# Designs tried in a protein design run: peptides against a protein of PDB entry 3ESW. Part 8

Target 1, 322 residues: chain A of PDB entry 3ESW
Amino acid sequence: NNIDFDSIAKMLLIKYKDFILSKFKKAAPVENIRFQNLVHTNQFAQGVLGQSQHLCTVYDNPSWHSIVLETLDLDLIYKNVDKEFAKDGHAEGENIYTDYLVKELLRYFKQDFFKWCNKPDCNHCGQNTSENMTPLGSQGPNGEESKFNCGTVEIYKCNRCGNITRFPRYNDPIKLLETRKGRCGEWCNLFTLILKSFGLDVRYVWNREDHVWCEYFSNFLNRWVHVDSCEQSFDQPYIYSINWNKKMSYCIAFGKDGVVDVSKRYILQNELPRDQIKEEDLKFLCQFITKRLRYSLNDDEIYQLACRDEQEQIELIRGKTQ

## One batch from the design tools (peptide; made by RFdiffusion4, then SolubleMPNN; aimed at target 1 F19 I314; its pose is not in this set)

Design b2_p28_7_s2
Fold by OpenDDE base, seed 2:
Structure b2_p28_7_s2 (fold): chain B 322 residues (1-322), chain A 28 residues (1-28)
Amino acid sequence: as target 1 above (322 residues)
Amino acid sequence: SEEEEKKIEEFFLENFEEIKKKVEEFEK
């Protein structure tokens, strides 16, 4: 009897789709209890949940996207993208254009738009005076700084004039469009919003060891791509573990459609103890939050995202065996 | 039955490459 592989494949596809959709149904009471217990008993889990409540939704603001697009030199950006695409992009197909766009945004942001601020310049002495600044510590925001989601203000004294300069650590990315300076936190925050403003699929990656970066979903490469605005880096996930020889324990990606442990992509050597949570509990937590984020999506959207998740998990497993 | 499930699993394992190829053709 000739096995009708087409009929079998169709039946499998239907059953598989139904199975995937079943995983994204409302959480069972037992899963809710497990989640509540985990979040109430594990501080790391509380931190991941708290970050997800902010990072997964804050960048999906159409008003902010408009402000970003009005603030950037779009004529320069698209001119440069078109120029690079005209050289090599036609051979690779139209989907590569977004990769060129992200690469140009990395260049533009680092070279033309934003500034690294290890220490602020003295407000009294003016530009190029940061070398004269001594840190005095940190304090809470004043009434003006508090308007821009500021949790901490670093205080510096000028060794030349003796005046105090405040460096507020703003979390409002719209304020960062004005200030145009910061460290990795400010860089990643604003750059995540910039990428989102172009309609791109973007995740914010938090590393426990005091670094943050982005991931962009490339339609050309059909995968999540490492993006670090501070380094002007595209598709170089190895830079932290290999180039910097950085020790790391956790890398968690936060996007509108999910929370994913991406540690396997970035922690290639010098792994620190993963002692903050059980691996099974972290996996459960990320899946549970992801399920909640997708609850309002239709069946086709859920299925497409689940296929993308599976491809990413396969990629992350294979990368450790090379 | 548990025996029928096992036969189905064996069938899928034996024909996995052909089934996979056909599934990939339908997902495109």
Scores: peptide ipSAE 0.027, ipTM 0.536, DockQ to the pose 0.044
OpenDDE base, seeds 1, 3, 4, 5: peptide ipSAE 0.027, 0.019, 0.019, 0.018; ipTM 0.521, 0.445, 0.520, 0.446; seed 4 fails the geometry check

Design b2_p28_7_s4
Fold by OpenDDE base, seed 1:
Structure b2_p28_7_s4 (fold): chain B 322 residues (1-322), chain A 28 residues (1-28)
Amino acid sequence: as target 1 above (322 residues)
Amino acid sequence: KKKEEEEIEKFFLENFEEIKKKVEEFEK
């Protein structure tokens, strides 16, 4: 009896697919209870849930994508991408074009489009007057600032003219297309939307130690790639731990298809205590939120994403981040 | 059951590249 190895292999593949898909079926009542108890009893878990409710969906807005694409100099961007692609990209295939696009968007955003704002210029004295600004503190938004999802306004006094200048910390990324200035929060917020507007798979990465950046899924590299708009950085996850010698405890990635603890990609040394939640509970939380985000997907989409998740987990465990 | 699931998960993680290659060969 010739063992039909092809039939056995097909059966094993079917069973494996079914096993993977079974993990993404509707949550059991016991899992729902565990989830509810976790988010009600653990502040860090509640924070992750709250962030997921915003960050996983807010950038999937077609109207915002249109506004972004209408605002950017697409002719300049594509001209530069085409120029760089023409040098070396033809040998690597079509998928590398998107990596060139992301690299150009990083350049364009930092060099041509957006500005770092440590302190605002004085509204009365004009440009290049930020050195004369003294912080007075923060307050709530006024009626105009409140229209643009502003939670906090930093107040500055000019040492030269004595006038007050307001620096509203807008969370509306469309308002940031107008203001074109901010710190890491505003940079990452708008840049995440920009990448999404090109139809890319993008995650927002939150670091507990007051930094934020993006990840882009490269079809060419077949993995998640570190992207920091502030640093004009592509595929340099080590910059925080190694170059900055930054101490970190948690890095959590938020995307439309899942929430993932990506701490192992970025925390290479100087790890701070991970004492905000049990590791098992964090793993459960991220998996549970991810499962909910995928409830509307078909079995093939779920399976494809699950294969991507497993590849990422292997990468994170093996420490093969370049 | 949990230990078996963890062992299976570990086995799949450790052999995933080889499994994927075999799957791709069988889907041809």
Scores: peptide ipSAE 0.018, ipTM 0.441, DockQ to the pose 0.052
OpenDDE base, seeds 2, 3, 4, 5: peptide ipSAE 0.015, 0.010, 0.015, 0.009; ipTM 0.456, 0.414, 0.439, 0.367; seed 4 fails the geometry check

## One batch from the design tools (peptide; aimed at target 1 F5 A9 L13 Y16)

Design b2_p29_3_s2 (made by RFdiffusion4, then SolubleMPNN; its pose is not in this set)
Fold by OpenDDE base, seed 4:
Formats: sequence, C-alpha cells, structure tokens
Structure b2_p29_3_s2 (fold): chain B 322 residues (1-322), chain A 29 residues (1-29)
Amino acid sequence: as target 1 above (322 residues)
Amino acid sequence: KINEELKKKLEEILKKKLEEWIKEVASKI
C-alpha cells in the first residue's frame, strides 16, 4: 500500500491550519477572567491595554490618509524613490520598492518636512530663538489647543523679549501636519500615520524608557523592520542599545492586527529589570489583545497573520533581526 | 554565530509547540 504522502501532507496542513485558527476563537471564560484580573491588578497591563485601544486603531482613518497624501510632496517623494530604485538596478513591481519608499519617507520627513523641537522658538522673536527660551513648566491646554487632542502644554519665556511661548504637545497627527514640529512622540505619531497613508503595515513601538518608533512590515524582507523617523533609521534596531547605550526594559509594538512584545529586537544589552509584569502575563496580555483585534478577520487573514506572528517569534528568539 | 544555547532554546520551544499541536490534534481525532 503506497502511502499517499501528498494526501497525508494536505491533511496535516489542514489540521495545522485548524489548530492555528482554534487559538483565535472566542476567548474562554477563564481567559476573560484572567485578562480582567490582570488589567485591574497590574498597572503596566492597564497601560498596555490603554495604549492598544488608541494606537492599534487611530491610524486606520481613511480621511486622515487623504489629508496626509494631499499635504506631502508626493512628486518629490516618488521622484526620489524612483531615482534610488533605478540606481540599484531593480525592476518595477518588485516588493523592494516599498523599502525604498519607506527610506525616502524617512529622508523626506526628517530633512524636508518635520522639525525637532527641544524648545520652541519665541513666537515674537521668530526663527532660531529657542536658545533664548526658558521653561516655566507645563499646564493644561487652552480652548483652542484642546481641539487637537492636547494633553499638556509646555510653557516657555523668552529671555530676550519676555513673551510667553506655548508648546502644545498635540496628539492629533493632523495638527502635526500644520505645526511640523515636535519630539519623539510627535515625530512617531505623525510618521506612523504617514506610513499608514501609503497603505503600509505599520506598528507603533512604545519603549518604557521614554522613546517611541515604528515598525514596518517589509514584504521584501518578509519581516518587521525597525523604522525611526527621528533618527532617519531603517532596519537598525541596535541603535538604542548599542549606539545610544540606552538602558531599556520593555518595547511593545502596537498595530491594527496585534500587540507584540518586541523587546528582544531592541534590548541587546543594558537590559533593565522587567519587573512591571510577569513575562507569562505580558505574553498572555499581548496575545489576548491581538486575538480581540482579529475577531472580525476571516480564517485566511487570521492564518496569514498567525504565520507572520510565528516567523516573528522565531526571529525574536534567534536574535536575527538583521 | 547562533549561540548553541540559543539553538537549544529554539529547539525546545519548537518541540513544545509541536507537542502541543500533536496533543490537540490527537484530542480531536
């Protein structure tokens, strides 16, 4: 009796797909209880949940995508992409083109579009006056600033003219298209929206140690790629741990399709104590939120994402982000 | 060089996942 290995292989693949899909079925009552208890008892878990409720969905706004695309110099961007793509001898339609697009968006955003703001310029004295600015502290937004999801306004006094300059920390990325300035938060917020506006698969990465960046899913590289708009960095996850010698404990990626602990990608040395949550509870939390984000997806979408997740987990275990 | 320890950890994780899959498949047959 010739063992029909092809039939067995097909059957095993079906059973494997069913197994994978079974993990994404509605949460058991015990899992719901565990989740509720975790987010009510663990502040870090509550923070991750709160961030997921915003960061996983906020950038999936077609109206915002249109506004972004109308605001950017698309002709310049695509001209530069096409130029660098052609220079490397790639043919049109290769998945690598998107990597060139992201690299150009990093360049364009940092060099042409957005500005770093340690201190604001004096509204009265004009450009390049930030050196004259003394911080007075922070306050709540005024009525106008409140329209643009502003939680905090940094207040500065000009040492030269004595006038007060407000630096609203806007969380509305559309307002950031107008203001075109900020710190890592504003940079990452708007840049995440920009990447999303090009139809890219993007995650917002939150680091507990006061930094934020993006990840882009490269179809060419078939993995999540580190993207830092502040640094104009593509595929350099080591920059924080090695180049900055930054101490870090947690890096959590937030995307439309899931929440993932990506700490192993970025924390290569100088690891701080991971004492905010048990590792098993963090893993459970991220998986539980991810499962909820995927509830509306079909079985094929769920399976494809689960395969991607598994590849990422293998990558993170291997430390092979490069 | 993939540290031999990292290779072992990966093999253990993959083995555990495979064992979990086999158990679930076996429970449904």
Scores: peptide ipSAE 0.016, ipTM 0.422, DockQ to the pose 0.049
OpenDDE base, seeds 1, 2, 3, 5: peptide ipSAE 0.007, 0.010, 0.006, 0.008; ipTM 0.406, 0.403, 0.374, 0.391

Design b2_p29_4 (made by RFdiffusion4)
Pose (drawn by RFdiffusion4):
Structure b2_p29_4 (pose): chain A 322 residues (1-322), chain P 29 residues (1-29); non-standard residues A184 YCM
Amino acid sequence: as target 1 above (322 residues)
Amino acid sequence: SFLEELKEKIEELGHTIPDDVLEELLEEL
């Protein structure tokens, strides 16, 4: 009995596909309650649910993608990307071009396109002039800035001239293309959309301890890559936990294809207690949402995606890539 | 040993299946 593995191996891959295609089916009402309910047992759940709704579908918008592309200096971007591909882009330029593009976008966005804003500059006094602004709090948007999905307008008084500069906090990323300033918040909103506008596979990563950033899929490194626009950073998920020494509890990724707990990628010391939700329930929560996010996908799509997800679990479960 | 060799063959075909799921499928067979 020379036991035939190749037979048994080829078989199973077949059986596994059925297991997978079954998993991403129905929404049998049994687990539905578990969902509709868990979202009332727990607010960390309602939190994730809410964000999934604001953040997964939103950046897939051709109208927007186009405007961003019109607006960005593509000639400049692609020139530099091409210049860096010139100084040899790996023996295997095997979709490495895509990585060089993301890197250059980071540069353009930071060095060139968008600017940070703690207190705003005085609208009437010069440009470099923020430290003579004392804040008078926050309030609702006026009629104009109400158009751009704004909740809070921080207002400031200029002690040197008396006028009041205001700093609306927008969520419409197209509005940010105009204002070109802000904090992680909007830096990240616009940068996610920018990445999506090049048709890249992109995600919004949310840290409960007040920071947001991106994840982009590098076909060259065939895995997700951490991208943080504020820090013009490429593949440095440790940056928060180690370099900054920031204490963190949870990290959640959002995208058109799913919602995934990516904590393990980032919270690699200074771990805070994860005391917000039964870990079993969180796994379920993401799975149910990811499953819901895919009813309209076909079998080949449902499968290829589920494998990428699995490849990711092993990456996180373990301590490394591959 | 058998299970490890089968898992290695599956990996050579460029695929990864969870150990619990592989054991469950083998029981079905």

Design b2_p29_6_s4 (made by RFdiffusion4, then SolubleMPNN; its pose is not in this set)
Fold by OpenDDE base, seed 3:
Structure b2_p29_6_s4 (fold): chain B 322 residues (1-322), chain A 29 residues (1-29)
Amino acid sequence: as target 1 above (322 residues)
Amino acid sequence: SKEDELAEKLGLLIKLYGIEKVKEILEKL
């Protein structure tokens, strides 16, 4: 009996689609109660929810995308992308072009556009004077700084001239296009917006141990790719655990279509206790938020994203970048 | 059911790897 594998495959795909779609139906009352109880009783869960309310949607601003594209040297960027793309013998229209674009954006951002600011330069003494700056502490924003979503201002005194220099920690990425300086937070914030402005699928990754980076969905590699603007790093998820020997407990990715625990991608050694929430509750929380983010999507979009999610979960279990 | 779970897993494998690769694997078993 010639098993009609094609017929069986079609039936299985239909069943799988129906199953996937069933998971994304409106949350049952019991799930809503569980969610509410979790975010009210668990501080980590409340933090993840709070971050999702901002990070999952803030970068999907067309007006900001326009401002970014008008601010960047697009001619230089595309010239460099085209040069490296052609050098490697690729033809126009290949999905790999976006990987070259992201690599050039990493180069451009770190080398030509943005500056690391451990300490600010003295406003009076000028450039390359940060070595003369002594921290005095932090304070709230003034009236001008408050316009740009500033929660904290670091205060420094110049040892040379005695003047005070303010380093506002702006969370407005449009203000960062002007200031062009910061630490990992400012770098990741603006770089996430930059990648989004090119129409890319991007997630913001929050690490509990005071680092942040991006993930880009490569259509060529068909997976989420680690991207760190501070390090000019593409597809090097190991740099934190191995190269830095960093101890970490949680890495959570925030995107427009979901919230995902990506800790397994980045925590390869030196794992800290995951004691902030039960693993089952974290899984539930991320799935619940993801379900809410996808509420307005059609069945085909839900199915495609769910297939991507399952592929990622398989990747994370296998510990192999596909 | 266990059958539904199996069907879902097989559906996922077909989606990820294509039917031809799944056929190849099944033929090698």
Scores: peptide ipSAE 0.212, ipTM 0.783, DockQ to the pose 0.686
OpenDDE base, seeds 1, 2, 4, 5: peptide ipSAE 0.051, 0.022, 0.170, 0.019; ipTM 0.660, 0.561, 0.763, 0.546

Design b2_p29_8_s4 (made by RFdiffusion4, then SolubleMPNN; its pose is not in this set)
Fold by OpenDDE base, seed 5:
Structure b2_p29_8_s4 (fold): chain B 322 residues (1-322), chain A 29 residues (1-29)
Amino acid sequence: as target 1 above (322 residues)
Amino acid sequence: SEWEKEEEEIKMLKEKYEEALKKAEEQKK
């Protein structure tokens, strides 16, 4: 009896698809209870939920994408991408073009567009006066600053002229297109929007130890790729743990289609205690939020994303990005 | 956890699928 293994494989694929889809059906009452209890009793879980409500959706704004594309020097960007692609990209196939685009956007953003701001220049003394600035502390936004989703304003006094300079920490990425300066928060926020504006699949990565970066899903590499706009870094997840010798406990990625604990990608040494939440509860939380984000997707979209998630989990377990 | 059991079941289904595909390719040779 010639066992039709092709028929068996097709049947197993159907069963696998159905099984995956069953996981993305409406949460069972018990899961909802567990979720509610977790976010009400665990501050870290509440923080992850709060971040997901913003970071997973805020960048999916077509009006913002248009403003970004109108603001950037697209002619320069595409000229540089085309130039690099013409050297060696044709041999690797069309999917590599997007990797060149992301690399150029990293270059353009850091070198041509945005500035690092440890301390602001004095509003009175002008450019290159940041060395004369003494921090006085932080305060809430004024009425004008509040229009641009500002939570905190850093206050500086000029040692030369005695005037006060305000450095509002804007969370509105459209305002950041105007100000064109900030720290890791402003860099990552605006750069995430920039990548999204090119139609890319992007996640915002939050590290508990006061850093943030992006991940981009490379169709060429068929995986999530580390992207740090501050560092002009592409596919270097090791830079924090190894190069900086940074101690870290949690790295959480926030995207439109899911929330993922990506700590294993970035925490390679000097791991801090993961004492903010039980590992099982964090896993459940990320899966539950991911499930909610996918409720409006069709069965094929859910299945494709679930396959991607599984490959990422395998990657994170095997340490393949080392 | 129920989730771990489901992940194990998914893994087993995937392994069986990959094995069946391999055997199907071997039968075509």
Scores: peptide ipSAE 0.029, ipTM 0.561, DockQ to the pose 0.774
OpenDDE base, seeds 1, 2, 3, 4: peptide ipSAE 0.022, 0.028, 0.014, 0.024; ipTM 0.531, 0.575, 0.392, 0.544

## One batch from the design tools (peptide; aimed at target 1 Q311 Q313 Q322)

Design b2_p30_2_s2 (made by RFdiffusion4, then SolubleMPNN; its pose is not in this set)
Fold by OpenDDE base, seed 2:
Structure b2_p30_2_s2 (fold): chain B 322 residues (1-322), chain A 30 residues (1-30)
Amino acid sequence: as target 1 above (322 residues)
Amino acid sequence: SDPLEELLDKLFSTNEEKVIELLKKIKELE
């Protein structure tokens, strides 16, 4: 009997879809118990859960997207994107346009829009006075600062005039559109919102060793792409481990559709001990949170995202950017 | 195109014997 391979392939596809969809059904009681025990007994797990509750949803705000688009120089951005796309983009197809957009947003954000703030300028002495600033420590926000999701305010004294300058560490990205300054946290926070405002699939990557960046899902490259606004970096996941010789233990990506351990993408050498949680428990935790984030999605959306997840896992295992 | 469909098509085109072997094993496990 001639094996109808086409019929078999179709049957396997159906069975596989059903199997995948079955994994995203409501969690079994045993999984819920495991999850609850894990987040109650493991501080790292609790931290990942807490971050997911914020980072996975906070950027899905249409009103914020409108404010961002109204604040950015869209004419300049699109002019530059169109210029770069006109050189080489037509040969690669329309999907590459979004990669050019992200590259221009990186340029625009770093060069034209946002500032690195190691130390603030003196509020009294004016611009270019940060060299005269001495850190006095940190304190809680005042009544005005607290309106903008500020957890900490760094306090500086001017060595010239003796006045105190406050550097609030705002977590409200809309406030950051006004202040236009910060460190890696503020940069990544606002830049994540900026990318989301263009309708892009974006993840916030948290590194345990005090750095944060983005990932963007490139339809052209058909994968998650490293994006660091501080470094104006696109698709350079090696910069931390190789260029900086940074020691790292965990990199966790937070997006609207999932939480993923992306450590294998970024930790290429100088790996620190992964002793905060068992590997199996971290894998379970990320999968469980991801499953919860997808509860409202239809079967087609769940299946498509599961295919992306599998492709990413293959990429992370092979260590090759496809 | 469904990535799995593409993968299956590729598997059937490049490794027909292996696919047949896998299918036989699956059938034995059922």
Scores: peptide ipSAE 0.037, ipTM 0.511, DockQ to the pose 0.286
OpenDDE base, seeds 1, 3, 4, 5: peptide ipSAE 0.019, 0.023, 0.036, 0.035; ipTM 0.505, 0.498, 0.517, 0.525

Design b2_p30_2_s3 (made by RFdiffusion4, then SolubleMPNN; its pose is not in this set)
Fold by OpenDDE base, seed 5:
Structure b2_p30_2_s3 (fold): chain B 322 residues (1-322), chain A 30 residues (1-30)
Amino acid sequence: as target 1 above (322 residues)
Amino acid sequence: EDPLEEMLKKLFKTNKEIVEELLKKIKKLE
């Protein structure tokens, strides 16, 4: 009996799709109870939930995308992308163009657009005076600073003129288009919005040990790609553990379609104790939030995202990014 | 073409014995 392998393959595909879709149905009462108990009893879980409520949705703002695209030198950006694509990209297919775009955006952002700010310049003495600035501490925002989602303001005194300079830590990425300066938080925040404004699939990666970066889903590479705007880094997930010899415990990625523990991609050595939450509870939490983020999606969208998730999990298990 | 469908077709072409064994196991679970 000639086994109709095509019919069997189709049947298996249908059963598999149904199985995947069944996992993304509305959470059972027991799962809701587990989730509620976890976020009420575990501070780390509450923190992940709180971050997800902001980071997963805030960048999906068409008005902000328009403002970004109007602010950037698009002519320069696309001119540079076209030049690099013309050299090497045609042989590798059209999907590589987006990788060149992200690489140019990294260059443009670091070299032409945004500035690193360890200490601000003195408002009175002007440019290149940051060396004269002494930190006095941090305080809450004033009335003007509060308009731009500012949680804290760093206060500095100039050793030369004695004047006070304020460095507001703005969380409004539109304000950052004006200020053009910050640390890893401001860099990652605005750069995440920039990438989103080009219609890219982007995640914000939070590291517990005081660093943040992005991931971009490359259609050319067919995977999530490490992107650090501070470092002008593309596809170098090892830089923290290996190059910096950084000790880390958790890396969590936040995107519109899910929350994922990506620690295995970045924590290659010098792992700190993962004692903030049980591994099973963290896995459950990320899956539960991801399920909620996908409630409005159709079956085809859910299936495609689930396939992408499985591919990523296989990659993380195999250490393919090493 | 669905990537899974393509993978399954490839699997069926390359590992007929494995597929037959899997089918036997699936039939036992039904």
Scores: peptide ipSAE 0.024, ipTM 0.451, DockQ to the pose 0.252
OpenDDE base, seeds 1, 2, 3, 4: peptide ipSAE 0.022, 0.020, 0.019, 0.020; ipTM 0.460, 0.447, 0.450, 0.469

Design b2_p30_5 (made by RFdiffusion4)
Pose (drawn by RFdiffusion4):
Structure b2_p30_5 (pose): chain A 322 residues (1-322), chain P 30 residues (1-30); non-standard residues A184 YCM
Amino acid sequence: as target 1 above (322 residues)
Amino acid sequence: LEEEIEELEEKIEELEKINLFLENKIEELE
């Protein structure tokens, strides 16, 4: 009995596909209650549910993608990307071009395109002039800025001239293309959209301890890559936990294809207690949403995606890439 | 030989994914 593995191996891969295609089916009402309910047992759940709604579908918008592309200096971007491909882009330029592009976009965005804003500059006094602004709090948007999905307008008084500069906090990323300033918040909103506009596979990563950033899929490194625009950073998920020494509890990724707990990629010391939701329930929560996010996908898509997810679990469950 | 080794490495990777999937199912049943 030379036991035939190649037979048994080729078989199974077949059986596995059925198991997978079954998993991403229906929404049998049994687990539906578990969902509709969990979203009432727990707010960390309502939190993730809410954000999934604001953040997964939103950046897939051709109208926007095109405006961003009109607006960005593509000649400049692609020239530099091409210049860096010139100084040899790996023996296997095997979709490595895509990585060089993301890196250059980070540079353009930071060095060139967008600008940070703690207190705003005085609107009437000069440009470099923020530290003579004392804040008078926050309030609702006026008529004009109400158009741009704004909740809070921080207002400031200029002690040198008396006028009041205001700093609306917008969520319409197209508005940010104009204002070109802000904090992680909007830096990240616009940068996610920018990444999506090059048709890249992109995600919004949310840290409960007040920071947001991106994840981009590098076909060259065939895995997700951490991208943080504020820090012009490429593949440095440790940056928060180690370099900054920031204490963190949870990290959640959002995208058109799914919602995934990516904590393990980032919270690699200074771990805070994860005391917000039964870990079993969180796994379920993401799975149910990811499953819901894919009813309209076909079998080949449902499968290829589920494998990428699995490849990611092993990466996170373990301590490394591959 | 080198091609056959590469094919075996691929099969190992696929089996590792299947094992993980089955372990998850066992946990859900418990």

